# Designs tried in a protein design run: peptides against a protein of PDB entry 6UG1. Part 23

Target 1, 304 residues: chain A of PDB entry 6UG1
Amino acid sequence: SNEERKRRKYFHMLYLVCLMVHGFIRNEWINSKRLSRKLSNLVPEKVFELLHPQKDEELPLRSTRKLLDGLKKCMELWQKHWKITKKYDNVGLYMRTWKEIEMSANNKRKFKTLKRSDFLRAVSKGHGDPDISVQGFVAMLRACNVNARLIMSCQPPDFTNMKIDTSLNGNNAYKDMVKYPIFWCEVWDKFSKKWITVDPVNLKTIEQVRLHSKLAPKGVACCERNMLRYVIAYDRKYGCRDVTRRYAQWMNSKVRKRRITKDDFGEKWFRKVITALHHRKRTKIDDYEDQYFFQRDESEGIPD
Target 2, 301 residues: chain A of PDB entry 6UG1 as posed
Amino acid sequence: SNEERKRRKYFHMLYLVCLMVHGFIRNEWINSKRLSRKLSNLVPEKVFELLHPQKDEELPLRSTRKLLDGLKKCMELWQKHWKITKKYDNEGLYMRTWKEIEMSANNKRKFKTLKRSDFLRAVSKGHGDPDISVQGFVAMLRACNVNARLIMSCQPPDFTNMKIDTSLNAYKDMVKYPIFWCEVWDKFSKKWITVDPVNLKTIEQVRLHSKLAPKGVACCERNMLRYVIAYDRKYGCRDVTRRYAQWMNSKVRKRRITKDDFGEKWFRKVITALHHRKRTKIDDYEDQYFFRRDESEGIPD

## One batch from the design tools (peptide; aimed at target 1 F111 K112 K115)

Design b2_p14_3_s1 (made by RFdiffusion4, then SolubleMPNN; from b2_p14_3, 7 letters changed)
Fold by OpenDDE base, seed 3:
Structure b2_p14_3_s1 (fold): chain B 304 residues (1-304), chain A 14 residues (1-14)
Amino acid sequence: as target 1 above (304 residues)
Amino acid sequence: MDELLEEIDKFLAL
């Protein structure tokens, strides 16, 4: 019905705000001064120097290479620190079906919310789910004075799915769900004026995204619980930015149709949400990023 | 419907 379409749209909006606020809170928690002091001790001086290379005036690419080598070594150090990767409780922050949402409303499950103290302890010990691990990795880079962002792929229920039964085929293994991350890291390269994408946990990869990312979900089974629609960046100064354009190859033709921002009302609303979560002044880094997004939009073209 | 938008708008105005 038209009513059910409206209900699903509004529930998607509410769920999206809750996810974006969750990302904001986790970004605040990883700025803990106590955690920062502990995590900085994991990074040897030689690795710190690679994270902060001098500008090579002859070949700026040499400075970027040093930074990439530093980030690779930080991923290796993080793997040594992280002792226990817990499975998610149920589906974690991956996308739920409409049926699962309806069933969850009937089951008053006491959601065990992770407290800030428990999170800081989990990161400090190296014990937790993959999201806690990625968040801790961002905290370690920030402890080394690296301009690292926490990235969150927000997975609200698909309001464009109007099927009554949205049950997933029972064969959707936990493995297919977790094949692509929900959280990852971006690091600012001051030499190339680009964000470097870092997945320290799932794919264990570092990339400079041009047209497509390795972190973008591929294949039907993986996309059932992980649809790339809302990729939100949280920086160390409480900036909040939509960075979906980086990771979406087909933003205009495919991704936009699955977002609340498909219409002018949804665009205005989503801009208000981003503005409410953005607690810093604009910087030259934002100008370089917006220029990159503009070039990516022009290069994709208008959908036929 | 409009109530949820109003609640979201109220939340975003804080």
Scores: peptide ipSAE 0.025, ipTM 0.639, DockQ to the pose 0.054
OpenDDE base, seeds 1, 2, 4, 5: peptide ipSAE 0.022, 0.020, 0.022, 0.021; ipTM 0.643, 0.654, 0.645, 0.677

Design b2_p14_3_s2 (made by RFdiffusion4, then SolubleMPNN; from b2_p14_3, 7 letters changed)
Fold by OpenDDE base, seed 3:
Structure b2_p14_3_s2 (fold): chain B 304 residues (1-304), chain A 14 residues (1-14)
Amino acid sequence: as target 1 above (304 residues)
Amino acid sequence: MDELLEKIEKFLAL
């Protein structure tokens, strides 16, 4: 019905705000001065120097290569620090079906909230789910004065799915769900004027995204719980930016149709949500990023 | 912040 379409759209909007605020809170927690002092001790001086290379005036690419090597070594150090990767409780922050949402409303499960103190302890010990691990990795890079962003792929229920039963085929293994991350890292390369994508946990990869990312979900089974629609970046200065354009190859033709921003009302609404979570002034880094997004929109063209 | 997180997590557990 038209009423059910309105209900699902509204519920998607509410769920999206909740996810975006969760990302904001986790981004604040990883700025903990106590955590920063502990995590900086994990990074040897030689690795710190690679994270902060001198500008090579002859070949700026040499400086980028040092930074990439430093980030690789940081991933290796992080793997040594992280002792226990817990499975998600149920589906974690992956996408729920409409049926799962309806069933959960009936089952008042005692949800055990992870407090800030418990999170900081979990990161310090190297014990937690993959999201806590990624968030801790971002905290370690920030402790080394690296301009690292926390990236969150927000997974609200699909308001464009109007099927009554949205049950997943029972064979969707936990392995297919976690094939692609929900959280990852971006690092600012001051030499190339680009963001470097880092997945320290799931794919254990570092990439400079041009047209496509390895972190973009591919295949039916993994896309059932992980639809690339809202990729939100949280920086160390409490900036909040939509960076979906970086990871979406087909932003205009495919991704936009699955976003609340498909219409002018949704675009204005979503801009208000981003603005409410963005607590810093604009910088030249934002100008370089917006220029990159513009070039990506021109290169994709208008959807036929 | 913890109260907001709890409200969000309760909502996400729905």
Scores: peptide ipSAE 0.033, ipTM 0.743, DockQ to the pose 0.859
OpenDDE base, seeds 1, 2, 4, 5: peptide ipSAE 0.030, 0.032, 0.025, 0.024; ipTM 0.696, 0.740, 0.709, 0.691

Design b2_p14_3_s3 (made by RFdiffusion4, then SolubleMPNN; from b2_p14_3, 7 letters changed)
Fold by OpenDDE base, seed 2:
Structure b2_p14_3_s3 (fold): chain B 304 residues (1-304), chain A 14 residues (1-14)
Amino acid sequence: as target 1 above (304 residues)
Amino acid sequence: LDELYEKIEKFLNL
């Protein structure tokens, strides 16, 4: 019905705000000075030097290569630190179906919230789910003075899906769900003037995204709980930015149709949410990023 | 923030 369409749209909006605020709070927690002091000790001086290369005036690419090598070594160090990767409770922050939401409204399960103190302890011990692990990795890079962002792929329920959801098949569903991450890292390359994408936990990959990312879900089964629609970047200075354009090959033709920003009302609303979560002034890094997004929009074209 | 977080987590884990 039209009323059900409105209900799903508004529920999607509410759920999206809650996800974005969750990401903001986790980004605050990883800025913990106590955690930073512990995590800096995981990075040897030689790796720190690779993270902070001098500018090669002859070949700036050499400096980028050093940074990439430093990030690779940081991923290796992080794997050594991380002892226990827990499974998610249920689906974690992956996308729920409308049926799951309707069923949950009737059955309030006892959920144990992870407190800030428990999170900091989990990261310090190297015990937790993949999201905690990624967030801890971002904290380690920030402890090394790297301009690292926490990236969150927000998975609100699909308000464009008007079908009655079938029950998902259990065991294979988890493997397909976790095939692609919900959280990852971006690192600013001051030499190339680009963000480097780092998945330290799931795919264990470093990439310089041009047109395609390895982190973008591919295939029906994995896209069922992970639709790339709202990729939000949280920086060390409490900046909040929509970086979906980086990871979406088909932002204009496909992704936009599944976003609240498909209409002017949704665009204005979403901009207000971003603005409310963006607690810093604009920088030249934002200018370079916006220029890159502009070039990506021009290169995709406007869908007919 | 901690109370807000708890409320959000309870909501997200419907």
Scores: peptide ipSAE 0.562, ipTM 0.953, DockQ to the pose 0.785
OpenDDE base, seeds 1, 3, 4, 5: peptide ipSAE 0.509, 0.534, 0.563, 0.542; ipTM 0.945, 0.948, 0.953, 0.949; seed 4 fails the geometry check

Design b2_p14_3_s4 (made by RFdiffusion4, then SolubleMPNN; from b2_p14_3, 8 letters changed)
Fold by OpenDDE base, seed 5:
Structure b2_p14_3_s4 (fold): chain B 304 residues (1-304), chain A 14 residues (1-14)
Amino acid sequence: as target 1 above (304 residues)
Amino acid sequence: MEELLEEIDRFLNL
């Protein structure tokens, strides 16, 4: 019905705000001074120097290469620190079906929320789910004065799915779900004036995204619980930015149709949510990023 | 605000 379509749209909006707020809270927790002191000790001086290369005036690309090598070594150090990767409880922050949402509303289960103290202890000991691990990696880079931001791919239920039964019957459902990450890292390259994408846990990859990302979910089974729609960046100064354009090859033709921002009302609403979570002044880094997004929109064109 | 954020975080860890 038209009423059910409205209900699913509003529930999607509420769930999206909740997810974005969760990302904001986790971004605050990883700024812990106590955690920062512990995690900085994991990074040797030689690796710290690679993270902070001098500007090569002849070839700025040499400075970028040092930064990339420093980030690679940080990923290796993080793998040594991280002892136990736990499975997610159920689906974690991956996308729920509408049937799962309806069934959960009937189950008054006392869910145990992870407290800040438990999170900090988990990161410090190197044990937890992949999301806690990525968040801890961002904390380690921030402890080394790297301009690292936490990236979250928000997975609200698909308001464009109007099927009543949306049950997923797949035996490999968990393996397909976790094939691509929900959380990752971006690092500012001051030499190339670009964000570097870092997945330290899932794909264990570093990339400079041009047109395509390795982190973008591919295939029907992987996209059932991980649809790239709302990729939100949380920086060390409590900035909040929509960076979906970086990771979406087909923003205009495909991704926009699955976003609340497909209409002017949704665009204005979503901009208000971003603005409410954005607690810093604009910088030249934001100007370079917006210019890159503009060029990506022009190069994709308007879908026929 | 912090309490509302905690309630939302409880709702998301559902």
Scores: peptide ipSAE 0.026, ipTM 0.702, DockQ to the pose 0.547
OpenDDE base, seeds 1, 2, 3, 4: peptide ipSAE 0.024, 0.024, 0.022, 0.027; ipTM 0.680, 0.673, 0.692, 0.708; seed 4 fails the geometry check

Design b2_p14_4 (made by RFdiffusion4)
Pose (drawn by RFdiffusion4):
Structure b2_p14_4 (pose): chain A 301 residues (1-169, 173-304), chain P 14 residues (1-14)
Amino acid sequence: as target 2 above (301 residues)
Amino acid sequence: SYFNFIEQFLEKYF
């Protein structure tokens, strides 16, 4: 019914707001001073110097390379620090079906509250699922004074799914791509470097294509790329989906609430509500990348 | 009814 259609649109908006705010608060917890100081001693002087390379006037590229080596070394040592990698209970934060949600609302059960202290204890011990692991990785980079963003792919239920049944055909297929990952700024190449230290264990300087965007019909059942939100040290919140969307204006726009005007205005209200800093030059460099990327997409196939 | 799900989400992740 058109009524259920409208409810799905609203609940989608509601669940999306909650997800994005969770990203905002979790990013705050990541900045914890007590935790940062402990995680900093995990980084040797050699790697620390690689994470803060000297300005190389003749060839800025060498500085970028040193940072990449440093990022690689950090990924490696984080693989060692993280001793216990859990499985997501049930579906984690991956996209759920309308049926699944309706049924979760029905069954109230018992839910262990988490809170901030328990998160900190888990990151210091090295015990958690991949979300906690990557979030802790970002906290470590921040303790070393690197401009590290936390990236979250918000996966609210699909408001474009009109079906009354909503059934699907695997765990391994869900976890093929991450919900959380990291970006680090390169002041020499003036670009954001994408880092996934937990799932794909890769570092990529995304230009026009990214390894992180999910592919194949089966894998996209639980992970439909729509809202890639970046949170930074100074409490910025930016929609970074353009970096990770091969067909943003075609394929992805149909799945976002921003396809109509009311939707874009509303979404902008939330982003602004979550962006608690003023505009820097880095924001401009990023907007320039996005503009060029927006104009190079062109006609679809 | 869906509001119950939001409550559950908040209890789980906070």

Design b2_p14_4_s1 (made by RFdiffusion4, then SolubleMPNN; from b2_p14_4, 8 letters changed)
Fold by OpenDDE base, seed 3:
Structure b2_p14_4_s1 (fold): chain B 304 residues (1-304), chain A 14 residues (1-14)
Amino acid sequence: as target 1 above (304 residues)
Amino acid sequence: NLENYFENFLKKYY
């Protein structure tokens, strides 16, 4: 019905705000000075120097290569630190079906929320789910004075899915779900004037995204609980930016149709949500990023 | 607090 369509749209909007606020709170927690002091000790001086290369005036690419090597070594150090990777409780922050939401609304489950103190302890010990691990990795890079962002792929229920039964069948559902991450890292490369994408936990990859990302979900089974629609970046100064354009190959043709921003009302509303979570002034880094997004929009074109 | 709101939302729907 038209009423059910409206209900799903409004529920999607509410759910999206809650997820974006969660990302904001986790970004605040990883700025803990106590955690920073502990995590800086994981990075030896030689690796710290690679993270902060001098500008090569002849070939800036040499400086970028040093930074990439430093980030690779940080991923290796992080894997040594991380002792226990817990499975997600149920589906974690992956996308729920409408049926699962309706069933959960009837069950007052005592969800045990992770407190800030428990999070900081989990990161410090290297015990937690993959999301906590990624968030801790961002904290370690920030402890080394690296301009690292926490990236969150927000997975609200699909308001464009009007199917009544959205039951997901089968034992492989968890493996397909966790094939691609929900949280990852971006690092500012001051030499190339670009963000470097880092997945330290799931795919264990570093990439300089041009047209496509390895972190973008591929295949029907993986997209059931992980649809790339709202990739939000949280920086160390409490900036909040929509970076979906970086990871979406087909932003205009495919991704936009699945977003609340498909219409003018949704665009204005979503801009207000981003503005409410953005607590810093604009910088030259934002100008370079916006220029990159503009070039990507021009290169994709308008879908026929 | 936005945290409490999110926690309550998660408790209601998770």
Scores: peptide ipSAE 0.023, ipTM 0.651, DockQ to the pose 0.164
OpenDDE base, seeds 1, 2, 4, 5: peptide ipSAE 0.024, 0.022, 0.035, 0.022; ipTM 0.663, 0.645, 0.741, 0.648; seeds 1, 4 fail the geometry check

Design b2_p14_4_s2 (made by RFdiffusion4, then SolubleMPNN; from b2_p14_4, 10 letters changed)
Fold by OpenDDE base, seed 3:
Structure b2_p14_4_s2 (fold): chain B 304 residues (1-304), chain A 14 residues (1-14)
Amino acid sequence: as target 1 above (304 residues)
Amino acid sequence: KLEDYFENFFKKYY
């Protein structure tokens, strides 16, 4: 019905705000001075020097290579620190079906909300789910004075799915769900003037995204609970930016149709949500990023 | 309309 379409749209909007606020709160928690002091001790001086290379005036690419090597070593150090990777409770922050949402409304399940103190303890001990692990990795890089962003792929229920039953059955459902991350890291490369993508936990990869990312979900089964629609970046200065354009190969042709921003009302609303969560002034880094997004929009073109 | 509610909510707090 038209009413059910409206209900799903509005519930999607509310759920998206809750997810984006969750990302903001986790980004604040990883800025903990106490955690920073503990995590900086995991990074030896030689690795710190690789994270902060001198500018090679002859070949800036040599400086980028040193930074990439430093980030690789940081991923290896992080794997040694992280002792216990817990499974997600149910589906974690992956996308729920409409049926699961309706069924959960009736269940007063005591969701054990993770407190800030419990989060900081989990990161410090190396015990937690993959999301806590990625968030801790971002905290370690920030402790080393690296300009690292927390990235969150927000998974609100699909308001464009008008099926009544959206039950997901299958023996590999959890494996397919966790194949691609919900949280990852970006690191600013001051030499190339680009963001470097780092997944320290799931795919254990570092990439310089040009046209497509390895972190973008592929295949029907993986996309059932992980649709690339809202990739939000949280920086150390409480900046909040939509970086979906980096990871979406087909932003204009495919991704936009699945976003609230497909219409002018949704675009204005979503801009207000971003503005509300953006607590810093614009910088030259934002100018370089916006220029990159513009070039990506021009290169994709308008779908025929 | 819920559209007006969200718009007014954000205008009130941000």
Scores: peptide ipSAE 0.024, ipTM 0.592, DockQ to the pose 0.053
OpenDDE base, seeds 1, 2, 4, 5: peptide ipSAE 0.024, 0.019, 0.023, 0.022; ipTM 0.660, 0.629, 0.653, 0.644; seeds 1, 4 fail the geometry check

Design b2_p14_4_s3 (made by RFdiffusion4, then SolubleMPNN; from b2_p14_4, 10 letters changed)
Fold by OpenDDE base, seed 4:
Structure b2_p14_4_s3 (fold): chain B 304 residues (1-304), chain A 14 residues (1-14)
Amino acid sequence: as target 1 above (304 residues)
Amino acid sequence: KLEEYLENFFKKYY
């Protein structure tokens, strides 16, 4: 019905705000001074120096290479720190079906919300789910004065799915769900004026995204619970930015149709949500990023 | 307020 379409749209909007605020809160917890002091001790001086190379005026790429080597070593150090990777309870922050949401609304199970103290303890011990691990990795880089962002791929229910029963075949293996991450890291390269993508936990990869990311879900089974639609970046200064354009190859042709921003009302609403979560002034880094997104929009073209 | 709302939301849906 038209009513059910409206209900799903509004529920998607509410769910999206809740996810985006969750990312904001986790980003605040990452900025813990107590955690920062503990995590800085994991990074040897030689690795710290690689994270902060001098600018090579002749070949800025040499400085970028040092930064990349520093980030690679930080991933290796993080793997040594992380002792226990817990499985997600149920589906974690991956996308739920409309049926699963309806069933969960009726289930009075007292879920224990992870408190800030429990999060800080989990990161400090190296015991937790993959999301906690990524968040802790961002905290370690920030403890080393690296301009690292927490990235969250927000997975609200698909309001464009109008099927009554949206149950997934129970055989969608946990393996297919977790094949691609929901959380990752970006690091600002001041030499190339670009964001470097870092997945320290899942794919264990560093990339300089040009047109395609390895973190973008591929294949039907993987996309059922991980649909790339809202990739939100949270920086160390409480900035909040939509960075979906970096990771979406087909932003205009495919991704936009699955976003609330497909219409003017949704675009204006989503901008208000971003603005409410963006607690810093604009910087030249934002100008370089917006220019990159503009060039990516022009290069994709208008879908036929 | 918002944290509590989110905690309640996540407790309800997660």
Scores: peptide ipSAE 0.024, ipTM 0.702, DockQ to the pose 0.191
OpenDDE base, seeds 1, 2, 3, 5: peptide ipSAE 0.020, 0.021, 0.021, 0.024; ipTM 0.617, 0.619, 0.601, 0.698; seed 2 fails the geometry check

Design b2_p14_4_s4 (made by RFdiffusion4, then SolubleMPNN; from b2_p14_4, 8 letters changed)
Fold by OpenDDE base, seed 2:
Structure b2_p14_4_s4 (fold): chain B 304 residues (1-304), chain A 14 residues (1-14)
Amino acid sequence: as target 1 above (304 residues)
Amino acid sequence: NLENYLENFLKKYY
């Protein structure tokens, strides 16, 4: 019905705000000064120097290569620190079906939320789910004065799916779900004027994304619980930016159709949410990023 | 668990 379509759209909007606020809160938690002091001790001086290379005036690419090597070594150090990777409870922050949402609404179970103190302890001990691990990795890079962003792929229920029953087959569902991350890192490369993508936990990869990312879900089974629609970046200065364009090859043709921003009302609403979560002034880094997104939009063209 | 937070949040507003 038209009513059910409206209900699903509004529920999607509410769920998206909750996810974006969660990302914001986790971004505040990883800015803990106490955590920063502990995590900086994991990075030896030689690796710190690679993270902060001098500008090579002859070949700026050499400076980028040093940064990339430093980030690789940080991933290795992080793997040594991280002792226990817990499975997600249920589906974690992956996308729920409409049926799962309806069933959960009827369930009066009290759920235990992770407190800030428990999170900081988990990161310090190296014990937690993959999301906590990625968030801790971003905290470690920030402890080394690296301009690292927490990236969150927000997975609200698909309001474009009007099927009543959206039950998923159980057996391989978890493996397919966790094949691609929900959280990752971006690091600012001051030499190339670009963001470097870092997945320290899941794919264990570093990318300079041009047209597509390895972190973008591929295949039907993986996309059932992980649809690339809202990739939100949280920086160390409490900036909040939509960076979906970086990871979406087909933003205009495919991704936009599955976003609340497909219409003017949704666009205006989503801008208000971003603005409410964006607590810093604009910088030249934002100008370079917006220019890159503009070039990507022009290069994709208008969908036929 | 964030699912639990989201579910509790959603249950307050739904």
Scores: peptide ipSAE 0.026, ipTM 0.684, DockQ to the pose 0.147
OpenDDE base, seeds 1, 3, 4, 5: peptide ipSAE 0.027, 0.024, 0.023, 0.027; ipTM 0.703, 0.672, 0.667, 0.699; seeds 1, 5 fail the geometry check

Design b2_p14_5 (made by RFdiffusion4)
Pose (drawn by RFdiffusion4):
Formats: C-alpha cells, structure tokens, sequence
Structure b2_p14_5 (pose): chain A 301 residues (1-169, 173-304), chain P 14 residues (1-14)
C-alpha cells in the first residue's frame, strides 16, 4: 500500500538519522584522551617519523610514499595488537530486511547495554568485532596526530523496496566489504588516502575506482552503498559517497532519500547538525575532487 | 513506532 510505502520512507529517514548520530558519538569516544595516550606507545619512532614526513620541495611524491609505508606498517602492527576478532552477532550493522525489522520489534528479549567505558576497555584489550577494531585503529592514528577520519557506510533499510515478502538467498557474503574504515590526509598530494586495515587490509589512493565499493548481486543484499559519512578529529561530518560511488548520479541516487528536493534539504539539515567545525582549506580541496569526479561520470551504460 | 525505535536503540546498544 501507498501507506506502507510512506512508512518505509519515514522509518528509513529515522533509522538513518540514528545511524549517522551513532557515528557522531562513536567518533567522539574515539577522541578519548586517556585511550589515545596508551595507544600512542604502540608506534615506534621510525614509523612515527614516517607518519610525519618532512616537506620535500623537489618531489612531494617521496613524502607521500613515506606516509604509505607508514600506513602499511601501522596496518601490520594493528593486525598484531588486535588479538581477538569477534563475529558480528546476528547481522551487525549491515542492511536488514523489512521483515527482519518488524520481527525484531516484536521480540524484545534482553540487551546488554554497552556504554563508553566498555568500548574503551575493549579497544585497549584488543577484543571486538571488525567495527571496533577499525575504530580503534583510527583512535591510534589520532594519538599520533595524523588527520584521520572515520568512515561509516550507513545501511538503513531500503525505502525503495516495495515488496511485501522481502526474502533473500550467506554470512561470508555479508562480510566481504566493510561498513567502517579510515581516511588519512596527504598534505603533499592534497588528497585523502583510503585505509581499510581490518577487512581488505589495503591502502588505496582512490582516483576513479575503489576496491571498497561492494560488487555482485549477492553481496549487495546486506550492503547497498548509499551514505558514506566521514567524521574527523575536530568533529566535522561530510558526506563522502562521491569518492566511493562509481555511478553516483545514476545507480546510487535512486537508492538515497536525496533524489527529490525535500530529501536533499532534509539530509543537509542533518549533516549540518552533525558538522561542528568551520570550513578549512582541506574541505575545498575535497570539494574540488568531488566536482571533477562528478563531471567525469558522464552518461551511463 | 516506539517499538521500532526501541529496536534501533537496542541494536545500537544505547
């Protein structure tokens, strides 16, 4: 019914707001001073110097390379620090079906509250699912004074799914791509470097294509790329989906609430509500990348 | 609506 259609749109908006806010608060917890100081001693002087390379006037590229080596070394040592990698209970934060949600609302059960202290204890011990692990990795980079963003792929239920049944054909297929990952700023190449230290264990300087964007019909059942939100050290919140969307204006726009005007205005209201800092020059360099990327997409196939 | 919101809050462990 058209009524159920409207409810799905609203609940989608509601769930999305909650997810984005969770990203905002979790980013706050990541900045914890007490935790940062402990995680910093995990980084040797050699690697620390690689994470803060000297300006190389003749060839800025060498500085970028040193940072990449540093990022690689950090990924490696984080693989060692993280001793216990849990499985997501049930579905984690991957996209759910309308049926699944309706049924979760029905069954109230018992839910262990988490809170901030328990999160900190888990990151210091090295015990958690991949979300916790990547979030802790970002906290470590920040304790070393690197401009590290937390990236979250918000996966609210699909408001474009009109079906009354909503059934699907695997765990391994869900976890192929991450919900959380990291970006680090390169002041030499003036670009954001994408880092996934937990799932794909890769570092990529995304230009026009990214390894992180999910592919194949089966894998996209639980992970439909729509809202890639970046949170930074100074409490910025930016929609970074353009970096990770091969067909943003075609494929992805149909799945986002921003397809109509009311949707874009509303979405902007939330981003602004979550962006608690003023514009820097880096924001401009990023907007320039997005503009060029937006104009190079062209006609679809 | 409230039950759905409770489900979301529970899933986020808030």
Amino acid sequence: as target 2 above (301 residues)
Amino acid sequence: TEELLEDVLNRLKW

Design b2_p14_5_s1 (made by RFdiffusion4, then SolubleMPNN; from b2_p14_5, 9 letters changed)
Fold by OpenDDE base, seed 5:
Structure b2_p14_5_s1 (fold): chain B 304 residues (1-304), chain A 14 residues (1-14)
Amino acid sequence: as target 1 above (304 residues)
Amino acid sequence: MEDYLSYILNHLRL
């Protein structure tokens, strides 16, 4: 019905706000001074120097290469620190079906909230799910004074899916779900004036995204619980930005159709949510990023 | 609507 379509749209909006607030809170937790002091000790001086290369005036690319090598070594150090990767409880922050939502609304199971103290202990011990691990990696880079962002791919239920029963075939569902991350890192390269993408946990990759990312879900089974729609960046100064354009090859033709921002009302609403979570002044880094997004929109063109 | 909010909050472990 038209009523069910409206209900699913509003529920999607509510769920999206809650996910974005979750990302904001986790971004505050990883700014913990106590955690920062502990995690900085994981990074030896030689790796710290690679993270902070001098500007090569002849070839700025040499400075970028040092930063990339430093980030690779940080990823290796993080793997040594992380002792236990736990499976997600159920589906974690991956996308739920409408049936799962309806069935669970009837089930008053109180899930145990992860307290800030428990999170900080988990990161400090190297014990937790992949999301906690990525968040801890961002904390380690921030402890080394690196301009690292926490990236979250928000997975609200698909309001464009009007099917009543979307039973997912259970057998490989978890493996396909976790094939691509929900959380990752971005690092500012002051030499190239670009964000570097870092997945330290899942794919263990470092990318300079041009047209597409390896972190973008591919294939039907992987997209059932991980649909690239809302990639939100949380910086060390409590900035909040939509960076979906970086990771979406087909923003205009495909991704926009699955976003609340497909209409003017949804665009204005989503802009208000971003603005409410954005607690810093604009910087020249934001100008370079917006210019990159503009060029990517022009290069994709308007879909036929 | 409250039940759905409680559901979302519980699932997010907020």
Scores: peptide ipSAE 0.178, ipTM 0.842, DockQ to the pose 0.755
OpenDDE base, seeds 1, 2, 3, 4: peptide ipSAE 0.101, 0.113, 0.151, 0.106; ipTM 0.810, 0.815, 0.831, 0.812; seeds 3, 4 fail the geometry check

